# Designs tried in a protein design run: peptides against a protein of PDB entry 3T7K. Part 29

Target 1, 248 residues: chain A of PDB entry 3T7K
Amino acid sequence: KAEKILARFNELPNYDLKAVCTGCFHDGFNEVDIEILNQLGIKIFDNIKETDKLNCIFAPKILRTEKFLKSLSFEPLKFALKPEFIIDLLKQIHSKKDKLSQININLFDYEINGINESIISKTKLPTKVFERANIRCINLVNDIPGGVDTIGSVLKAHGIEKINVLRSKKCTFEDIIPNDVSKQENGGIFKYVLIVTKASQVKKFTKLINDRDKNETILIVEWNWCVESIFHLNVDFTSKKNVLYQKK

## One batch from the design tools (peptide; made by RFdiffusion4, then SolubleMPNN)

Design b1_p11_1_s3 (from b1_p11_1, 4 letters changed)
Fold by OpenDDE base, seed 3:
Structure b1_p11_1_s3 (fold): chain B 248 residues (1-248), chain A 11 residues (1-11)
Amino acid sequence: as target 1 above (248 residues)
Amino acid sequence: KEEDKELPSSS
């Protein structure tokens, strides 16, 4: 059926998109439209798998979804597009108007606001954002909104190797793991990195660490610190935004 | 089905 619909075009583009959707197309696509998109080199996947070599995300705007945050870890993310790209494409294809020689849709007209070439270019770097920031091992409180599994999965996609889940009410100093990074000469490695949700946790963990491991470097942040770092594909250690405690 | 939910803001 798709072949008959596409036969009216003399030339078909190959967009070479391997995509996931977030905040759009919740009902999916019908079989004919999936076949049409496949003929145009557009493959839409339900879930993110590294084996699929995903290079695109569809979303109406920047979102704080697991899929959106993980899409910024694609190698590379080629395109972050509004769903209107698919809508307009399918509309042109289903249009009964005369022999359109070509599909005239430019991907660049459908870019998500705030995902610019500077962000896209950083997805071509050989390292992940937290890897570049010398953050490999973190402590995460177990009562974090969104759940430790989802948040942990996002953080791992962005280069955090080890996530230690802290039972905030019961944990001791011995439960806190160090960020095991070899001291590179140019300073700024935090020995202890923690993501917390409450001011009481800041007081608890700062006391535990300072009482047992004096003079060590500590970074305690909110989840928003991680999100902002992901959205910019850069960790700004000069910013105090979403930093709850810092000891250099 | 991974619920396509936004992760909450910490602020």
Scores: peptide ipSAE 0.439, ipTM 0.880, DockQ to the pose 0.609
Fold by OpenDDE base, seed 2:
Structure b1_p11_1_s3 (fold): chain B 248 residues (1-248), chain A 11 residues (1-11)
Amino acid sequence: as target 1 above (248 residues)
Amino acid sequence: KEEDKELPSSS
């Protein structure tokens, strides 16, 4: 029983973690360890639900998983931790040392490399990364690797409200939706934002838009543009990385 | 689990 194991500690920390795991703990935890973690204020969830108010992710490193990408949309993400935190914690708790000991594990020692305080601080902002970038409505090609549902779900978690799926072979200009954002005075707003996979799609969509709406702003990017924007919690419109076509 | 796969890189 977890209570009997924890009774040797005079004081138990409350870590206040509501976490998901990615790239680690695929087999889960035994019932005793789950109970131990729960008594320490560590709750691990199988899936991301907004209702759970998740604030933590466990991962060995920065990953391009749906869970990892969505964790950067938590409000806030308090901690991005290596699985070694749980491993060392449980190891200390299961240790048969007779001495009344405190649990002396510092969360800050287990931070995921590349998820710094600057990134964590941006998760406290009242807006999502794509919302701040004035990207509300996007067009997504139907042949995107990873699938439109998964990619769309990640994008929505980061403030894209509307995802229009384009059937790349059959779509016409009328199938392309505008990015309907109110003119904020200080932000470069692209009327058409598209995520594509191929140079042929760039040519097609550029032609369709320019033939019907010649003077409008267009942003055509790869999926990696979105991923990099999420990892930095910032859209850098000065960067040409993963931008396939831009018309200002 | 399929849900924990890294999404493909476009590069």
Scores: peptide ipSAE 0.438, ipTM 0.881, DockQ to the pose 0.636
Fold by OpenDDE base, seed 1:
Structure b1_p11_1_s3 (fold): chain B 248 residues (1-248), chain A 11 residues (1-11)
Amino acid sequence: as target 1 above (248 residues)
Amino acid sequence: KEEDKELPSSS
């Protein structure tokens, strides 16, 4: 069926998109439209798998979904597109109007606002954002909204190797893991990195660390610190935004 | 299915 629909076009673009969707297309696509998209080099996957070599995300805007956050870890992310790209494409293809010789849809017209070439270019870097920031091992409180598994998965996608889950009420100093990164001469490495949700946790963990391991470097942040770092594909250690405690 | 839910903002 798709072949007959596409036969009206003399040339078909190959968009070479391997995409996931977030905040759009909840009902998916019909079989004919999937076949059409496949013939145009657009493959849509239900879930993110590293093996699929995903290079695209469809979303109406920047979202704080697991899929959106992980899409910024694609190697590279080629395109972050609004769903209107697919909508307009399918609409043009299904149009009964005159013999359109060509599909006239430019994917660059459908870029998600705020995902610019500067962000896209950073996805081509050989390192992940937290790797570049010398953050390898973190401590995460068990009561974090969104769940430890989801948040941990996003953080791992962005170069954090080890997530240590802290039971905020019962943890001791011995439960806190150091960020085991070799000291680079010019890079501020924090020995202890923690993601927390409450000011009471800041007080607890700062006390535990300072009482047992005096004069060590500590970074305690909110989840929003991680999200902002991901959205910019850069860690700004000069910013105090979403930083709850910092000891250099 | 991965829940296509927005992760909460820090309060």
Scores: peptide ipSAE 0.441, ipTM 0.881, DockQ to the pose 0.565
Fold by OpenDDE base, seed 4:
Order: C-alpha cells, then structure tokens, then sequence
Structure b1_p11_1_s3 (fold): chain B 248 residues (1-248), chain A 11 residues (1-11)
C-alpha cells in the first residue's frame, strides 16, 4: 500500500498539481503509484475538463497535441513539467535506501524548455489569447488536418466563441460569418477571420468577400498562425508568418 | 491514443 511506502518519510510535500500528460506516460501508472502521487498532492487526469481546474501539464517538450495546446489556456497554468519530475519522484519514493527525511525534488528543476515565466504569467490574465486579439468568430475549412472538432476545441479553449465550419467546395459568401466584435480604439479588428489549408481557398474566400462586402478587413491564416499565437500567448499582427492574406 | 497525436503543421 502507498501508505506503507510513504511512512519512511518524516515529511511529505504537497505539490498541489492537477495535471494531464501528453507525449509521456502512455501506459499510465499502477494503482500504488497513483495513490503515492495523490498523497503528494499530484492528481493526474486522463482528459481536460474545465471543472477539474487543471493547473499542470506533463510533457517531454513543447508539443502540438490538443492537451498541450489546451494546457496553455489553464487558469492559471502553474507548472509545465517534464515527465522526469514524476520519474525521479517515484524513484526516490521506491528507493530501498534508509529513511529519507524528505523528498528532495524541486518542481522548478523540471520546467519544460520554452515555457517560461512570461508564458506562465499570461495564463493569469483575465482574458484568453484570441479574446485579447479581438477574434471572437472564425471560419474554419472542413478539410483542415487534425479535424474541425479537435482544432475547434483548442481554439475555443483560447477564447474563440464561435467556429463556423466552411464546406470549401460548396460554400458561398452567405456561409462566411463575420467576426462580431465591438470596435475597440486600439486593436486591429478583422471583420472576417478564416483558417484555411490551400491557396485555392484563399483565392475563393478573398473573391467572395471582396465581391460582396467591399473594403472590409480580412485575415486569412494557416493553422500554424494559431499554434504560434497559443505558444506565445500573444497574437502578433505585425508578423506575416503563417498569414496567407491580410486586408486592413 | 488518437487523442494524444500531434496536430499537423500547416503545409
């Protein structure tokens, strides 16, 4: 039992982690190790649910998984940790060495490379990254790699309220939804925001919009534009990277 | 699990 294993320690840390794993621990944990982790204030969940108030992600590095991308929307994300934290922790706990007075593992030694305090601090903001960018409603092509449900779920986690799925071959102008945001004085507001996969879609949608709603602002991006915005928790409207078409 | 796949990069 976990209690018997932990009884050799005089003091147990409470890490207060509510975590998901991505790119690691595919086989899960045995019941004893789960109970050990629970006694240390580490609760690992299979899936992301808002009700669980998740604050931690375990991953070997920055990944483009749904879980990793969504972890950057946690309120706040307290820790982004390498799996070695759990590995080393369990190794110390299962060690046959004499009475360890304390578990000597510091969370800060296991930070995922590229998830710095600047990123963590932005997860404490009252707004999501796309909300701050005045992107509320987007159009998403139905042939997007990864699928509209997964992509849409990630985008919603980051403050996009409405995702309109466009059937690229059959869609008309009437199928394209505007980004319904109030004009704020200091923010680049695009009336039409679209995520597309092909140059032919750029040509189609730009024509449809420009023919029917002249002089309106248009932003057409690749999925990578969204990913980069999430990884930085900031939308850089000065960057042309992953922007396929922009009309201000 | 299919749920933990990396989402593809834009081509």
Amino acid sequence: as target 1 above (248 residues)
Amino acid sequence: KEEDKELPSSS
Scores: peptide ipSAE 0.441, ipTM 0.883, DockQ to the pose 0.631

Design b1_p11_1_s4 (from b1_p11_1, 5 letters changed)
Fold by OpenDDE base, seed 1:
Structure b1_p11_1_s4 (fold): chain B 248 residues (1-248), chain A 11 residues (1-11)
Amino acid sequence: as target 1 above (248 residues)
Amino acid sequence: MEEDKELPSSK
């Protein structure tokens, strides 16, 4: 069926998109539309797998979903597109206007607001955002909203190698792991990096660390600090936004 | 597709 529909076009674009969707297309696509999209070089996957070499995301806007956050770790992310791209494409293809010799849809017209060329260019870097920031090992409180597995998966996609889950009520100093990175002379490497949810946790962990390992560098942040770092593909250590405690 | 939930914002 798709072949007959597409036969009206003299030339078919190859978009070369391997995409996931978030915040759109909950009902999926019918078989004919999937076949049409496939013939146009658009493959939509249900889940993110590294083996699929995903390069695109469809979303109505910037979202704080696992898929959206992980899409910024694609190597590279080629396109972040509004769902209207697919909608308009399929609408044009299904149009019975005999005179359509070509599909005329520009991908750039469907860019997600706030995912600009500067963000896309950073996805071509050989390093991940937290890797560039010298954050390799973090401590994550077990009561984090969204769950440690989901949050941890996003953080790992962005270059955090080790996530230590802290049982906030029961943890001791010995449960806190250092951020094991070689001290670079010019970069303020934090020995202890923690993601917490409550001011009481800040007080607890700062006390535990300062009592046992005096004069060490500490960074305690909210989850939003990580999200903003991901959305910008840059860690701004000059910003105090979403930083709960910092000791240099 | 499973509804992709937004991760919470720190309040």
Scores: peptide ipSAE 0.406, ipTM 0.887, DockQ to the pose 0.736
Fold by OpenDDE base, seed 4:
Structure b1_p11_1_s4 (fold): chain B 248 residues (1-248), chain A 11 residues (1-11)
Amino acid sequence: as target 1 above (248 residues)
Amino acid sequence: MEEDKELPSSK
């Protein structure tokens, strides 16, 4: 069926997209449209797997979804596109009126607002955003909204190697893991990095650490600190935004 | 496709 539809075009583009969708196409695509997209070099996956070598995200805008956040960890993210790309493409292909010898859709016309070349260029770096920030091991409270698995998965995609889940009510100092990084000359290195949800947790963890491991560096942040760092593919240690406690 | 939920903002 798809072949017959595409036979009217003299040349078919190869977009070379391996994509996931978020905030769009909830109903999926019919079999014919999937086959059409496949013939145009557009493969849409239901889930993110590292083995699929994904290079594209479809979304209406910047979203705080797992898929969107993880898409910024693609190696590289080549394109972040609005769903209108697919919509307009399929409309042209299904159009009976236009003796279109060629598909005239430019990927660059469908860029997601706020995902610019500066962001795309950072996805070509050999390191992940938290790796560049010398954050390898973090402590995550178990009561975090969104769940430790989802949040942990996003953080791992962005270069956090170890996530220690803290049972906030029962944890002791011995349950807190250090961020085991070699002292590099240039950059904020924090011995203890924690993601928390409540001011009471800040008070608890700062006390536990300061009482047992005096004069060590501590960074306690909200989840939003991680999200902003991901959206910019950069950690700004000068910003106090979403930082609950910092000891240098 | 399951609706990919936005992760909550820290309030």
Scores: peptide ipSAE 0.408, ipTM 0.887, DockQ to the pose 0.734
Fold by OpenDDE base, seed 5:
Structure b1_p11_1_s4 (fold): chain B 248 residues (1-248), chain A 11 residues (1-11)
Amino acid sequence: as target 1 above (248 residues)
Amino acid sequence: MEEDKELPSSK
């Protein structure tokens, strides 16, 4: 069926998109439209897998979804597109206008607002955002909204190698892992990095660390610090935004 | 497709 629909076009574009969707297309696509998209080099996946070599995200805007946040870790993210790209494409293809010899949809016209070339260019870097920031091992409180698995999965996609989950009420100093990174000459390395949800946790962990490992460097942040770092594909250690405690 | 929910913002 898809072949018959596409046969009216003398030339078909190959968009070379391997995409996931977030905040759009909840009902998915019918089999014919999936086949049409496939013939145009657009493959939509239900879930993010590294093996799929995803290069595209469809979303109406910048979202704080797992898929959107992880899309910024694609190698590279080639395109972040509004769902209207697919909608308009399928509309043109299904159009009964006899005079459509060519599909005239440019994917560059459908870029998500706020995903600029500077962000896209950073996805071509050989390192992930937290890797560049010398953050390898973090401590994450178990009561984090969104759950440790989802949050942890996003952080791992962005270069966190080890996530230690802290039981905030019961944890001791021995439960806190150091950020085991080689001292690079030109980077602020924090020995302890923690993501917390409450001021009481800041007080607790700061005390535990300072009492047992005096004079060590500590970074305690909220989840929004990670999100902002992901959205910019850069960690700004000069910013105090979303930093709850910092000891250099 | 599973509904991908926005992760909570830490206020």
Scores: peptide ipSAE 0.407, ipTM 0.888, DockQ to the pose 0.713
Fold by OpenDDE base, seed 3:
Structure b1_p11_1_s4 (fold): chain B 248 residues (1-248), chain A 11 residues (1-11)
Amino acid sequence: as target 1 above (248 residues)
Amino acid sequence: MEEDKELPSSK
């Protein structure tokens, strides 16, 4: 069926997209449209797998979804596109207007606002955002909204190697892991990095660490600190935004 | 497709 629909075009583009969708296309696509998209070099996947070599995301805007956050870890992310790209493409293809010689849809016209070339260029770097920031091992409270598995999966996609889950009510100093990073000459390394949800946790962990390890560096942040770092593909250690406690 | 829920903002 798709071949018959596409036969009216003299030339077909190859978009070379391996994509996931978030915040759009909840009902999926019919079999004919999937086949059409496949013939145009557009493959849409339900889930993110590293083996699929994903290079694209469809979303109406910047979203705080697992898929959107992980898409910024693609190697590289080539395109972040609005769903209107697919909508307009399929609309043009299903149009009964005689002899369209070619499909005239430019990917660049459908870029997600706020995902610019500067962000895309950073996805070509050989390192992940938290790796560049010398953050390898973090402590995560078990009561984090969104769940430790989802949050942990996003953080790992962005270069966190080890996630220690803290039982916030029961944990002791011995349960807190250090961020074991070899001294790079020019970067402030925080020995303890924690993601917390409540001011009471800040007080608790700050006390536990300072009572046992008084001279060590501590970074306590909100989840929003991680999200902002991901959206910018850069950790700004000069910003106090979403930082709950910092000891250099 | 499972609704990919937005991860809550820490208020």
Scores: peptide ipSAE 0.404, ipTM 0.886, DockQ to the pose 0.708

Design b1_p11_2_s1 (from b1_p11_2, 4 letters changed)
Fold by OpenDDE base, seed 5:
Structure b1_p11_2_s1 (fold): chain B 248 residues (1-248), chain A 11 residues (1-11)
Amino acid sequence: as target 1 above (248 residues)
Amino acid sequence: MIDVDKIENQL
């Protein structure tokens, strides 16, 4: 069916999109539209898998969904597009107006507001945002909203290699893992990096670490610190925003 | 119209 619908066009674009959707297209697409999109080089996946070499996200705006946050880890993220791209594309294709010899839809007209070329360009870097920040191993409290698996999956997508889940009520100093990174010459390396949810955890972990290793560097942040770092694809160690405790 | 109300869980 798709071939017959597309046969009216003299030339078909190849958009070369491997995409996921978030905050849109919850009901998916019908078989004909999927086939049409596939013929245009647009493949939509249900879930993010590294093997799929995803390069696109469809979303109405910047979102804090797992899919959106992970899309900023794509290698590269080529396009962050509004769902109107697909809507307008399919509408043009299904239009019985005989005069359309070509599909005339430009991807650049459908960019998500706030995902600029500076963000896109950083997705072409050979390293992930937390890797560039010398954050390899983190401690994550088990009471994190969204759950440790989801949060951990986002963090791993952005270059965290090891996530140690802390049972905040029962944990001891021995349960806290160091951020095992070689001192690179030009960056503040924190020996202990922790993501926490509340001030009582800050007090607990700072005490545990300082009592046992009083001269070590500590970074304790809230989840929003990670989110801001992801959205900027940069860790700003000069910012105190979302930093709960810092010892250099 | 994209139903923004059915957005997946935001973290």
Scores: peptide ipSAE 0.445, ipTM 0.834, DockQ to the pose 0.152
Fold by OpenDDE base, seed 1:
Structure b1_p11_2_s1 (fold): chain B 248 residues (1-248), chain A 11 residues (1-11)
Amino acid sequence: as target 1 above (248 residues)
Amino acid sequence: MIDVDKIENQL
């Protein structure tokens, strides 16, 4: 069926999109539209797998979903597009107007607001955002909203190698892992990095660390610090926003 | 259909 619909076009674009969707297309696509999209080089996947070499996200706007946050870790993210791209494309293809020799839809007209070329360019870097920030190992409290598995998977996609889950009520100093990175001369490496949800956790962890390891560097942040770092594909250590405790 | 009400869990 798709071939008969597409046969009216003299030339078909190859968009070379391997995409996931978030906040759109929950009902999926019909079989004919999937086949049409596939013939145009558009493949939509249900889940993110590294092996699929995903390069595109469809979303109505910037979202804090797992899929959207992970899409900024694609190598590279080529396009972040509004769902209207697919809608308008399919409408043009299903149009009975005999005079359409070509599909005339520009991907750049459908960019998600706030995902600019500066963000896209950073996805071409050989390193991930937290890797560039010398954050390899973190401590994550077990009561984080969204759950430790989901939050942990996003952080790993962005270059955190090891996530230690802290049972905030029962943990001791021995349960806290160091951020094991080689000392670089020019960058403040934090020996202890923690993501917490409550002020009581800040008080607990700062006491535990300072009582046992008095001279070490500590960074305690909210989840929003990680989100902002992901959305900018840059860690700003000069910003105090979402930083709960810092010791250099 | 863009159903904003069915957005996945935001973190």
Scores: peptide ipSAE 0.445, ipTM 0.836, DockQ to the pose 0.148
Fold by OpenDDE base, seed 4:
Structure b1_p11_2_s1 (fold): chain B 248 residues (1-248), chain A 11 residues (1-11)
Amino acid sequence: as target 1 above (248 residues)
Amino acid sequence: MIDVDKIENQL
């Protein structure tokens, strides 16, 4: 059916998109439109899998969804596009009035506001944002909004190898894992990195660490610190924003 | 119509 619809075009673009959607297209696409999109080199996936080599996200704007946050870990993220790209594309293709010999839709006209070339360029780096920041092993409190699995999955996508879930009420010093990274000359390495939700957790963990492992480096942050780091694809260790405790 | 109101859980 799609072939008959597309037969009116002399040339078809190949967009080479392997995409997920977030905050749009909740009802999916009909079989004909999926086939049309596939013929144009646009493949839409329901979920993020590393094996699919995803390179695109569709979203109306920057979102804090799991899919959007993970899309910034794509290797590379080639395009972050508004859903209007697909809408306008399908409208042109289904239009009976336009004797369009060609599909004239430019991907660059549909960029998500705030995802610029600087962000896209950083997704071409051989390392992930937290890997570049020398954050390999983190401690995550079990009462994190969004759940430890979802948050942990986002963090792993961005180069955190090990996530230790802390039961904040019952944990001891022995439950806290060190950030096991080789000392690199130019980067502040924190021996203990923790993501917490409450000021009481900051007090607890700082005491536990300082009492047992004196003079070690500690970074305690809110989830928002991770989100900002992901959205910028850079960790700013000079910023105190969303940092609850820092000891160098 | 992009139903922006049905956004997935924001983290």
Scores: peptide ipSAE 0.446, ipTM 0.836, DockQ to the pose 0.150
Fold by OpenDDE base, seed 2:
Structure b1_p11_2_s1 (fold): chain B 248 residues (1-248), chain A 11 residues (1-11)
Amino acid sequence: as target 1 above (248 residues)
Amino acid sequence: MIDVDKIENQL
């Protein structure tokens, strides 16, 4: 069926999109539309897998969904597009009235507001955002909203190698892992990096660490610190926003 | 119609 619909066009674009959707297309696509999109080089996947070499996200706006946050780790993220791209594309293709011999839809007209070329360009870097920030091993409290698995999966996509889950009520100093990064000459490395949810955890962990390892560097942040770092594809160590405790 | 109300869980 798709071939018959597309036969009216002399040339078909190849968009070369391997995409996931978030906040849109919950009902999926019909078989004909999936086939049409595939003929245009648009492949939509249900889930993120590294093997799929995803390069695109569809979303109505910047979202804090797992898929959106992980899309910023694509290598590269070529396009972050509004779902209207697909809607307008399919509408043009299904239109019997348009004597259009060509599909005239520009991807750049459908960019998600706030995902600019500066962000896209950073996805071409050979390293992940937390890797560049010398954050390899973190401690994550078990009571984090969204759950440790989802949060952990996002953090891993962005270069965190090891996530240690802390049982905040029962943990001891021995349960806290160091951020084992080789001393790069020019970057502030925090020996202990922790993501926490409340001030009582800050007091607990700072005491545990300082009582046993008094001179070590500590970074305690909220999840929002990670989110902001992901959205900017840069860690700003000068910002105090979402930093609960810092010892240099 | 993009149902914004069915957005996946935001973290």
Scores: peptide ipSAE 0.446, ipTM 0.835, DockQ to the pose 0.148

